Peptides against a protein of PDB entry 4XPM. Designs and how they scored, part 183

Target 1, 160 residues: chain A of PDB entry 4XPM
Amino acid sequence: VMLHSKNVKGFLENTLKPYDLHSVDFKTSSLQSSMIITATNGGILSYATSNNDVPKNSINEINSVNNLKMMSLLIKDKWSEDENDTEEQHSNSCYPVEIDSFKTKIYTYEMEDLHTCVAQIPNSDLLLLFIAEGSFPYGLLVIKIERAMRELTDLFGYKL
Target 2, 67 residues: chain B of PDB entry 4XPM
Amino acid sequence: DIKGTIAFDTHGNVIESTGVGSQRIEDIGDLSKVTLDAEGFAQVQGDSLLVHLYKRNDITLAVYTSA

## One batch from the design tools (peptide; made by RFdiffusion4, then SolubleMPNN)

Design b2_p27_5_s3 (from b2_p27_5, 11 letters changed)
Fold by OpenDDE base, seed 2:
Structure b2_p27_5_s3 (fold): chain B 160 residues (1-160), chain C 67 residues (1-67), chain A 27 residues (1-27)
Amino acid sequence: as target 1 above (160 residues)
Amino acid sequence: as target 2 above (67 residues)
Amino acid sequence: MSSKFTDITKELDEFLKKGLEAIKEKF
């Protein structure tokens, strides 16, 4: 399977969409960001953000991208630590899941005032990362990323 | 009359909250320990409100009412 | 890439709807 950047970008953009649960009159904001990063270095391979109004090559865009880079690196580091920590893997912030016989884990991390969720794409060198506002419930965020992960079968086993 | 709701997962993390439920997220700790009947229901007194519980597919729904 | 994200909003909303109805009928 060949990885196409355009397809990945479009997929990530679709994950930004909010939930609107009419039955209980509950709705979320859009995700702030959705990213695929490397598990090795935390490098961003693809990303989508809700705010696309920033002009290209502007200082604001640079700062925004740099912020994403910083967050991705920090989350990758925390993820790496937790993957080597049995205690952290048994916390309520870790959700072991199995997709098509592949095991992975979903972690929730609070980043300042933001709610984040990260998961290793099964058997790959890639992490899927969602960044949301603090008002976005973690339980819902986990459900969201799990479903997204299940739709990324083309990336299962992807090695850099 | 429904005053609010909380839905939460088996980890105690919120899936959704509305009304008074949004101000009672701390109740999840106790609500998660409530013994449910064979059909997944329970009713408990929470402060001045009744809490109606329904659990299915690893999701617990709590509905707050006055009676 | 053959992957396509499908939202779970409808599924979750339906669950909540059924839950509310179930509670209403139970109590």
Scores: peptide ipSAE 0.649, ipTM 0.932, DockQ to the pose 0.749
Fold by OpenDDE base, seed 3:
Structure b2_p27_5_s3 (fold): chain B 160 residues (1-160), chain C 67 residues (1-67), chain A 27 residues (1-27)
Amino acid sequence: as target 1 above (160 residues)
Amino acid sequence: as target 2 above (67 residues)
Amino acid sequence: MSSKFTDITKELDEFLKKGLEAIKEKF
């Protein structure tokens, strides 16, 4: 059974919440954005953002959406290049992982001053993409996206 | 007395950092090369601070203390 | 049906807590 669009949206919204590790004095900000995009064209299928202060249908909202579209396309392109580059797959910015017998990779990318993390949903034509502030550590971002992917089993094997 | 902490993964990427640890992220390169004992512990001298290491489940925790 | 994101904060926090205690006991 495939997830409906509305269900995916709600899931992505839930991924935005920050970490509060009270055993140590460490807290993160919320993710700036969480997205599911196509691996083929970088098109946005669903997204959530923590910044909801912009009025609906405003020029600022349109610009923000356009920025997300640009980011998704750029990251998709980088991901595609790295998937065809053995050296990049052996770098510290690439995490090979196995989820329910499916192999995938998690990549971290610096985009301007933002920390991003992207991973192909196992056996699918979809990418999960997290965008965070520069203060969000990459190791924690990787853990977050890995655990998020484990909850998206309905999208495993999804083909466009 | 703990002066700070760093937790990092096997790729050397930070999971969390606090106190003086947040100012010593560059230490990860050296800390990742430290040989741990059978229980996953080590102690190293880092500058003027002692660094206590514990690794389990591919996560290394470094705790900085004055002594 | 819809998937729900599971918060793993407690798991990671517990690791840190145990690690701190382990170090305290070791040294």
Scores: peptide ipSAE 0.648, ipTM 0.931, DockQ to the pose 0.747
Fold by OpenDDE base, seed 4:
Structure b2_p27_5_s3 (fold): chain B 160 residues (1-160), chain C 67 residues (1-67), chain A 27 residues (1-27)
Amino acid sequence: as target 1 above (160 residues)
Amino acid sequence: as target 2 above (67 residues)
Amino acid sequence: MSSKFTDITKELDEFLKKGLEAIKEKF
């Protein structure tokens, strides 16, 4: 059974939640954005943002969506380049992972003052993309996106 | 007695940092090269602090103390 | 949030807790 759009949206909203590691008194901020985009053209299929205090159809909402579109396209392009670059795939910003016998890669990218992480949903034409503040450590961001992908098995193998 | 912590992965990327650890992220390069004992522990002398290392399941925890 | 995703934060926190305790016992 494939995930419905509403279910995907709700899932992405849940991924926004911060980490609170009481044992070491470490807390993160919420993710700024969480998105599923196409690997082909960077089109946004679903997204969630932590900044929900924006009136609908307002200039601020439009600007926010446009910003996400811009970020999505830029990251998709960088991802596409790296997928065809052996050297980049061996950098410390690339994490080869295996989920249920499917292989994929997680990439970390610094975009201006933001920390981003992107990964191809296994055997699909879709990318999962997290955008966080610069204070969100990359190692933790990688763990977060890897665990999130493990819950998106319904999208494994999805082709456009 | 803990002055700070750093946890990092096998790629040298930070998972968490607190206290003085947040100001010593550059230590990860050296800490990642330290030989651990059979149980995954090591102790390293810093400048004015001691660093206690524990690695398990591809995560290294570094704890900074004065002694 | 799903139970699995929620457990991830707990898992990591538990690891850190156990690590701190292990270090304390070792040194």
Scores: peptide ipSAE 0.647, ipTM 0.931, DockQ to the pose 0.493
Fold by OpenDDE base, seed 5:
Structure b2_p27_5_s3 (fold): chain B 160 residues (1-160), chain C 67 residues (1-67), chain A 27 residues (1-27)
Amino acid sequence: as target 1 above (160 residues)
Amino acid sequence: as target 2 above (67 residues)
Amino acid sequence: MSSKFTDITKELDEFLKKGLEAIKEKF
């Protein structure tokens, strides 16, 4: 069963919610953005953003979408480079993980003042991408995206 | 009395930080090298604060106290 | 139908809680 586009959008929206760790009184902000993009060209297939106060068809909305497109492309390019770089794959910015017998990697990237995390959906031509504020810890971001990927089994093996 | 906390993963990346821990992220490098006992505990003197370590399931929790 | 995302917040929070308790017991 393949995920419907509406379901994917809703899923990404759900990933935006912050962490609240009451035991230590630690709370994060919401993710700025959550996206599924193509590993080939960095094209955005689906996305969600926390800022919903921008009117549609406004200059600000267009600029926001264009910014996401730019970030998506940049991160895809960096990911592609790292996937062909043994040294980068052994850095602390790379987390090899296994989900349902599929191997994939989670990468953390600094984008200006933002913290980003990207991972290839297992055996697919798709990447899951989280963009957070600089205050969002990388270790927690990695945990978040790893658990999110486990919920996207319908996209495992998706080829363009 | 707890003055702060840091939790970090095996890559040295922060999972959470609170209190004085948020100001001592640089300690992770040294804390990650501390030898833990068989139960996953250690105690380290760091500057003017005492650091209590607990590691389980690849996550290390550091608790900063005055004593 | 709506997609579901299972978060690890509770699991992680419980780890932290138990860790704090364990440290208090140990030291």
Scores: peptide ipSAE 0.648, ipTM 0.931, DockQ to the pose 0.712

Design b2_p27_5_s4 (from b2_p27_5, 12 letters changed)
Fold by OpenDDE base, seed 3:
Structure b2_p27_5_s4 (fold): chain B 160 residues (1-160), chain C 67 residues (1-67), chain A 27 residues (1-27)
Amino acid sequence: as target 1 above (160 residues)
Amino acid sequence: as target 2 above (67 residues)
Amino acid sequence: MSSKFNDITEELDNFLKEGLEAIKKKF
């Protein structure tokens, strides 16, 4: 079954929700953004953001979208560099994982004051990208994106 | 009485932190090197606080107490 | 999609609860 664009958008919106670990006094904020981008050019195929206060078609909205485009491109470039760097793949910011017999890697990147996490959807030309506030811990962000990828099996093997 | 907690993964990245634990993230470097017993436990003296460690499934929980 | 992925919060929270109790019993 193919995942339609509208379904992807809704899925990404659902990934924004925060964690509340009530066994300890710990809560996170919502993700700032959740995106699927191309691994080739960093183009945004789908995205969701928790900040919806900006009016539609306003200059501020355009600027926010442009910022996401810039972030996507920068992260894609870093990811591409690291995928060709054995040393970076052995750092604590890289998590090799296996999902349904497919191998992929999860990377964490500090972008200004934001915590970001990116992973190639297995055997695809797509990257899943989470952007969070600096208060969102990286270890939890990695767990979040790993579990999110497990729900995107329809995109496994997707080629542009 | 628990003063705080830190949970971290095998890469030393935080999963959660509370109380005094949120102010002692730098302890992870040393805590990750502690040898655990066969059941996955350890106790170490960290500054003025005791740190109780429990590890299972590649996640380490550190609990800070005064005694 | 179903968005079932976020059920991990329960798994993680259960780990924390278990760990706290285990430590309490151990020490």
Scores: peptide ipSAE 0.673, ipTM 0.938, DockQ to the pose 0.614
Fold by OpenDDE base, seed 1:
Structure b2_p27_5_s4 (fold): chain B 160 residues (1-160), chain C 67 residues (1-67), chain A 27 residues (1-27)
Amino acid sequence: as target 1 above (160 residues)
Amino acid sequence: as target 2 above (67 residues)
Amino acid sequence: MSSKFNDITEELDNFLKEGLEAIKKKF
């Protein structure tokens, strides 16, 4: 099934939504960004940001995109390094998971004051990347990205 | 009375924290080592607070109380 | 693509609720 760019964009936008755990009166902020990037060069294929007040084609939008590009590249590089590092794969920041018989790994990375989480979409050349504020707990971020990946079955096996 | 909570995963990463739990994230290291009973419960006396543990499906919930 | 992504909120919240109740009952 062909994934339309608009559908992917909409999905990523939905992932931005915060969690509100009423039972314990815990609330998160929205994700700052949600992205699908290439595992090869960190190129952004699709993205969503919580700051939608930026006018299209504005300088602020350009700056925002440029920042995302930079972060994507950095995270991709770190991910690539970890994928070739057995020790890092056994750290508490790496979560091996299996989704529909496909194996992948979820990594958490601190980027300055931000909390990030990245995972290879199973058997694909694509990475799913979440960027959140530092107040967003990593354990919850991992749960979030795992569940998100489970909804991206159309991208499983996607090769560039 | 509940003074706070921490929920954490098997990697020791926080899922949620509230109240005094938000200030006691460092407790996860010790709490993760506590032996639970057959039903997944344990009670640990902290410095000034009592911690009640419940684990199910690889998630541990810690509830802080005064007694 | 599925739009049911946010269902995990309810699942997790339910776990927390059940845990709180279970702890209350146990101790």
Scores: peptide ipSAE 0.674, ipTM 0.938, DockQ to the pose 0.639
Fold by OpenDDE base, seed 5:
Structure b2_p27_5_s4 (fold): chain B 160 residues (1-160), chain C 67 residues (1-67), chain A 27 residues (1-27)
Amino acid sequence: as target 1 above (160 residues)
Amino acid sequence: as target 2 above (67 residues)
Amino acid sequence: MSSKFNDITEELDNFLKEGLEAIKKKF
C-alpha cells in the first residue's frame, strides 16, 4: 500500500482529535497542528491544523502558514541539536522507543506557551510533529505521537 | 471520597490530572520515589490529603482522598 | 485511509478504571 500525499494529509487531520478519558473527568483539546517535516531543513511536507476558519489566501492564513514554517524550523533545529547531544538524549524530555524493530526517539519541547512533541519517523529523513495547547499533558502527547508513528509504516525508511 | 487524580509516566510527565490532582502536579517528584508493595500499591500522606498509588505497565495512578 | 490511530484511548481508559477499582479494594 502506497501512502499518497492526500492520504497523509487526511491522516494528520485525524491525529488532531482530542482524547476523552471517561473513567476520569479528563478531556483534552484538539491538537493545534500536526505536521510531517523534513529532518534536513525543517520543510513542511504535509500539515493539518484545527483552525479551519481562516479563509485561504487571506493575510491571516498566510501568517498562520508562516508561523507553522517558523515553528517547524525551530523544532527541527532543536531536534538536530539534541540528536547530537548525549545529555539531552538522557533527559526526561527524550523517550527512546522501538517500533517494528526500528529505534527512534520522541522529544518534548516547550514552544512559548505551547506543548510540542517531535519524533523521527523510523529510519527516515522525516519528522512527525504535534503542536498542542499548554494544557495538553506531555505524557499523553508522547503516547499520542508514538501510536501515530505506528500507523506510518509506509514512510519508514523514506529518504530525501 | 476521591478529590482528584494524577496519572504520570516513568519520566514524571503527566498523562492526565483531575480535581485537586491538577493543582498538585508538583507532587509527582515525591510520588515517583515512593516504594510500592508487591502488588503495586502505596499510600502516602500529603498535606491534608491522602494519596493512594497504583502502578502498572509503567504508568502510576495517584488518587487523592480526604481520608 | 481509515487509521486505527487513537485506539489507545480505550486501553488507557481501561487502565484508569481498573486502577481506581483496585485502589478502592486495597484501601
Scores: peptide ipSAE 0.672, ipTM 0.937, DockQ to the pose 0.582
Fold by OpenDDE base, seed 4:
Structure b2_p27_5_s4 (fold): chain B 160 residues (1-160), chain C 67 residues (1-67), chain A 27 residues (1-27)
Amino acid sequence: as target 1 above (160 residues)
Amino acid sequence: as target 2 above (67 residues)
Amino acid sequence: MSSKFNDITEELDNFLKEGLEAIKKKF
């Protein structure tokens, strides 16, 4: 089964939902953004944002998209560097994981006051990227992105 | 009598924090080194608080209490 | 697109609940 662009967009929108852990009275904010980008040049293939109250074709929308493009590129570059750095891969900001016998890595990056998390979709040229507020804990963000990747099996092995 | 909680993973990163736990994230470094019993429990003396630990499936829960 | 993604919230919350009860029983 092929994932169509509309289906991917809808999936990313669903990943924006916050956590509500009522057993300990802990709540998170929604993710600011959820994206699928290319590992080669950081190009955005699909994205969702929590700030949807922006008129279409407005300057605010343009600025928002441009900001996402900038962050995508920066994170892609950092990811690329770390993928070629053994020391960085052994830091506490790198999580080796295995999904259906495919190995990948989850990285956490602090970008200004934001918390970000990125992971290569197994055996693909694609990265899944979450951007959250600084109050969103990294351990929880890692769990979130790992579970999200498990739902993207149709993209495993996708090459550009 | 719970004053706060911290849950953290094997990398020492926070999963959740509440109450006084939110102000004691730096405790994770020491808490992660505590030897747990066969059932995954431990109790550690803090400054003015007791910390009760429970670990299962690579997640550690720390509960802060006055006693 | 249907997804089981949201199940992680319930799973994690259940863990926390169980942990709190276990600690209460232990100590």
Scores: peptide ipSAE 0.674, ipTM 0.937, DockQ to the pose 0.587

Design b2_p27_6_s1 (from b2_p27_6, 13 letters changed)
Fold by OpenDDE base, seed 3:
Structure b2_p27_6_s1 (fold): chain B 160 residues (1-160), chain C 67 residues (1-67), chain A 27 residues (1-27)
Amino acid sequence: as target 1 above (160 residues)
Amino acid sequence: as target 2 above (67 residues)
Amino acid sequence: HMSFKDINEELDKFIKEMLDAIKKKFF
């Protein structure tokens, strides 16, 4: 059973918040987008974007959503390829992680000038996807998505 | 007086950078090769800066000060 | 269970601890 869509979206919206490391006076921008997509075809099940200034049902909103759809599909394809490539799984762009005894991988991908990372929600047909500006460092992005996945235990094992 | 910082992971990817550290991301390659003491610390002398290193739980923090 | 926990706090605290350790060691 999938979580309530509104709750998931609210969670994704919360992930958009920037890091503010007061200890060293470091602050990031907000994530551009945060999505849960299907691992099968990259279909978007839920998403949040930092650009909330676009009127609903406007052409600009449609275009922005379409852009997200395109990016999600491209990243899903790359992820699928890497999941079937042992060499890519051992590259510096792949972070094996374990959450509550479940193993998954976090991949970092450069998408034009954007920094992205994607991870399969453990034992599920779902991917969590973060899209950030190029100024958002990859190491921090990986930490962010790992921490986010730890809060999505209800989606562990979800099959389409 | 701290002039800047870099934190990076075991893949050499930046976690955070501040001050002069933001302009010295290229140092990560060399810093990652520095031999740390038993407690995880090291000091590295640069051209005009001294780098203080500490690694814990797969995160390395580099603090830049005057040489 | 899904949470709205602030995931930023943990890392900042950790970095602070590391920074303090460096200060204690070298400064």
Scores: peptide ipSAE 0.710, ipTM 0.943, DockQ to the pose 0.640
Fold by OpenDDE base, seed 2:
Structure b2_p27_6_s1 (fold): chain B 160 residues (1-160), chain C 67 residues (1-67), chain A 27 residues (1-27)
Amino acid sequence: as target 1 above (160 residues)
Amino acid sequence: as target 2 above (67 residues)
Amino acid sequence: HMSFKDINEELDKFIKEMLDAIKKKFF
């Protein structure tokens, strides 16, 4: 059974939650945004954002969505380039991972003052994209997105 | 007694940092090169701090103390 | 599915185990 759009939205909203490591008294901010986009064109299929202080149907909301579209396209383009670049695939910004029997890669990208990471959902035409503040450590961000992908098995193999 | 911590992955990227560790992220480069014992531990003398290292499952935890 | 609360607790538990190991070894 495939995930319904509302279920995906709710899942992405849950990914926004910060890490709180009581063992060492470390806590992050919430993710700024969490998105599922198409690997082909960078189109947004679903998204969640922690910025809920924007009135609905306002110019600010439109600008926010447009900003997400821009960022998603930029990240998709960079991802596409790296997927066709052997050297970039072996860089320190690329984490090869294996989930079940599927192989994929997690990429970390600096975007202005933001920390981002993106990964292709295994065997699919979809990318999972996390956008966080610069204070969110990359190593933790990678762990977060890997764990998130492991919960998206219903989307494995999804083709447009 | 603990002054701070840094946890980092095999790529040298931070997982968490606290206390003085948050101000010493640049130490990761050197800490990642430290030879660990058979159980995955090491102790390194810093400028004024002692660093206690432990690596397990591709994660290294560094604990900073004064002694 | 595992909730992100569970995921957070998993990592925290792991870090705690490592911290305890260091304390046992050196302190």
Scores: peptide ipSAE 0.709, ipTM 0.942, DockQ to the pose 0.550
Fold by OpenDDE base, seed 5:
Structure b2_p27_6_s1 (fold): chain B 160 residues (1-160), chain C 67 residues (1-67), chain A 27 residues (1-27)
Amino acid sequence: as target 1 above (160 residues)
Amino acid sequence: as target 2 above (67 residues)
Amino acid sequence: HMSFKDINEELDKFIKEMLDAIKKKFF
C-alpha cells in the first residue's frame, strides 16, 4: 500500500469535522487539531488544524506550528510514561481497544483548557492525536478517535 | 416531556449532554451503579427529575423528565 | 488510499434508536 502525504493530510482534515447529533440536538465544535506523530520522539509527520485563516509562512503560522510541536511532545511524553505505568493503564482515562484483532490503547489528557486524546496506531510507531476545546466531551472524543483509527488500516504495522 | 439527556460510556465519561443533563453530569456516578433489568432499562429518581436509563453496546443513555 | 466517512450518521442513528427504545419503554 502506497501512502502519500496529501492523502494523510486530507484524512486528518476530515477528522476535524464536528459531531452533530440531531437526535438529541447536540453539536460539538470542530477539532482544533489532528495529528499523526511518532511514538519515539513526538515528531509531527502530518497535521491538520481548524485555524486556517493565517497566511502561509506568516509569524502567526510559525507560532501555531511551534505550539503544535510543543503539545505533541508533551502528550507523547505523558503517553510514554503511562505505557510504563500499570496504574495509569487501569484509570478511567485509558481505553484498551481491539481493532481487527489488533490491540491498542486510547488515552485522554487534559492540557490546560483543552481536551486531548491519543492512541497508538496498531502495531506501528505512530500515534494519532486529537486536540479539541474543553467543551468536547471525552467519551465522544474517544469514540471519534477509535472510528478514525479504523480507517487507518494502511498505517497498521508502519515502522519508522 | 424530555428536559435533557446524558449519554456516557463504561468509564463514566460523557458522550453527549443536553438540557438539564448538561447541569447534572455529577449524576453519572450514581447512574452507572443502577441495576438494569434484563432488557437494559431502569427508572430512577435523580434530584427533582425522573431519569430513564437504557444501556446498549457499552453506552448508557439517560433521559430526564419532570415526571 | 485512506478516507474518513461521515461517522455522525452512525452514532446519531444509534442514539436515536436508544431514545426511541426509552420512549417505547416508559412513555
Scores: peptide ipSAE 0.708, ipTM 0.943, DockQ to the pose 0.732
Fold by OpenDDE base, seed 4:
Structure b2_p27_6_s1 (fold): chain B 160 residues (1-160), chain C 67 residues (1-67), chain A 27 residues (1-27)
Amino acid sequence: as target 1 above (160 residues)
Amino acid sequence: as target 2 above (67 residues)
Amino acid sequence: HMSFKDINEELDKFIKEMLDAIKKKFF
């Protein structure tokens, strides 16, 4: 299956769905945001948000997008620093993973009252970024983003 | 009767928590150090609850019971 | 490719299997 820009948006929207573990009666909230950003500049290529009730082109929508831009830049900068820091790569906030023989890393970052998770799409100039409420546990967030990356094989090796 | 659960990964981060488990996240540090048997099980006593552990595929599930 | 519904169900199934294993072992 080939991913097009419109299909990527739909994919990100699908990632917003919450977990519902009926076996233990545990349920999360939806992700607040899901984004694909550039690893070079932190620019947003595609995004989805659960707060879609805001009218198009409204002041609230503009503020929401601007907030996403700010968060994406901050997380990109932190990610860039950690990629050059051996100590940070061995912390409990870094998960080395292998997907179809490609190696990448998943990082968890706290941003105010939010829980975030970011990972470089294997061998690409792109980062996948999840933003969730503080109640969303990090271990589950890591599982979610790892599973999501496995579905983005069309973006593996993507260079700007 | 199950009083709660905690599931956590090898980094000590929570995957899920329910019941009394949600109030005992700090137990993960100690639970992660418990020696499991050949099948991946262990049972330890907490303050007033029994904790039943099982680890599989880098996930540990802790079940809290009164007995 | 699997949907995220499938992914969520997979994890729930896995947790259920672990819970059942604990019940069988200790209860």
Scores: peptide ipSAE 0.709, ipTM 0.942, DockQ to the pose 0.549

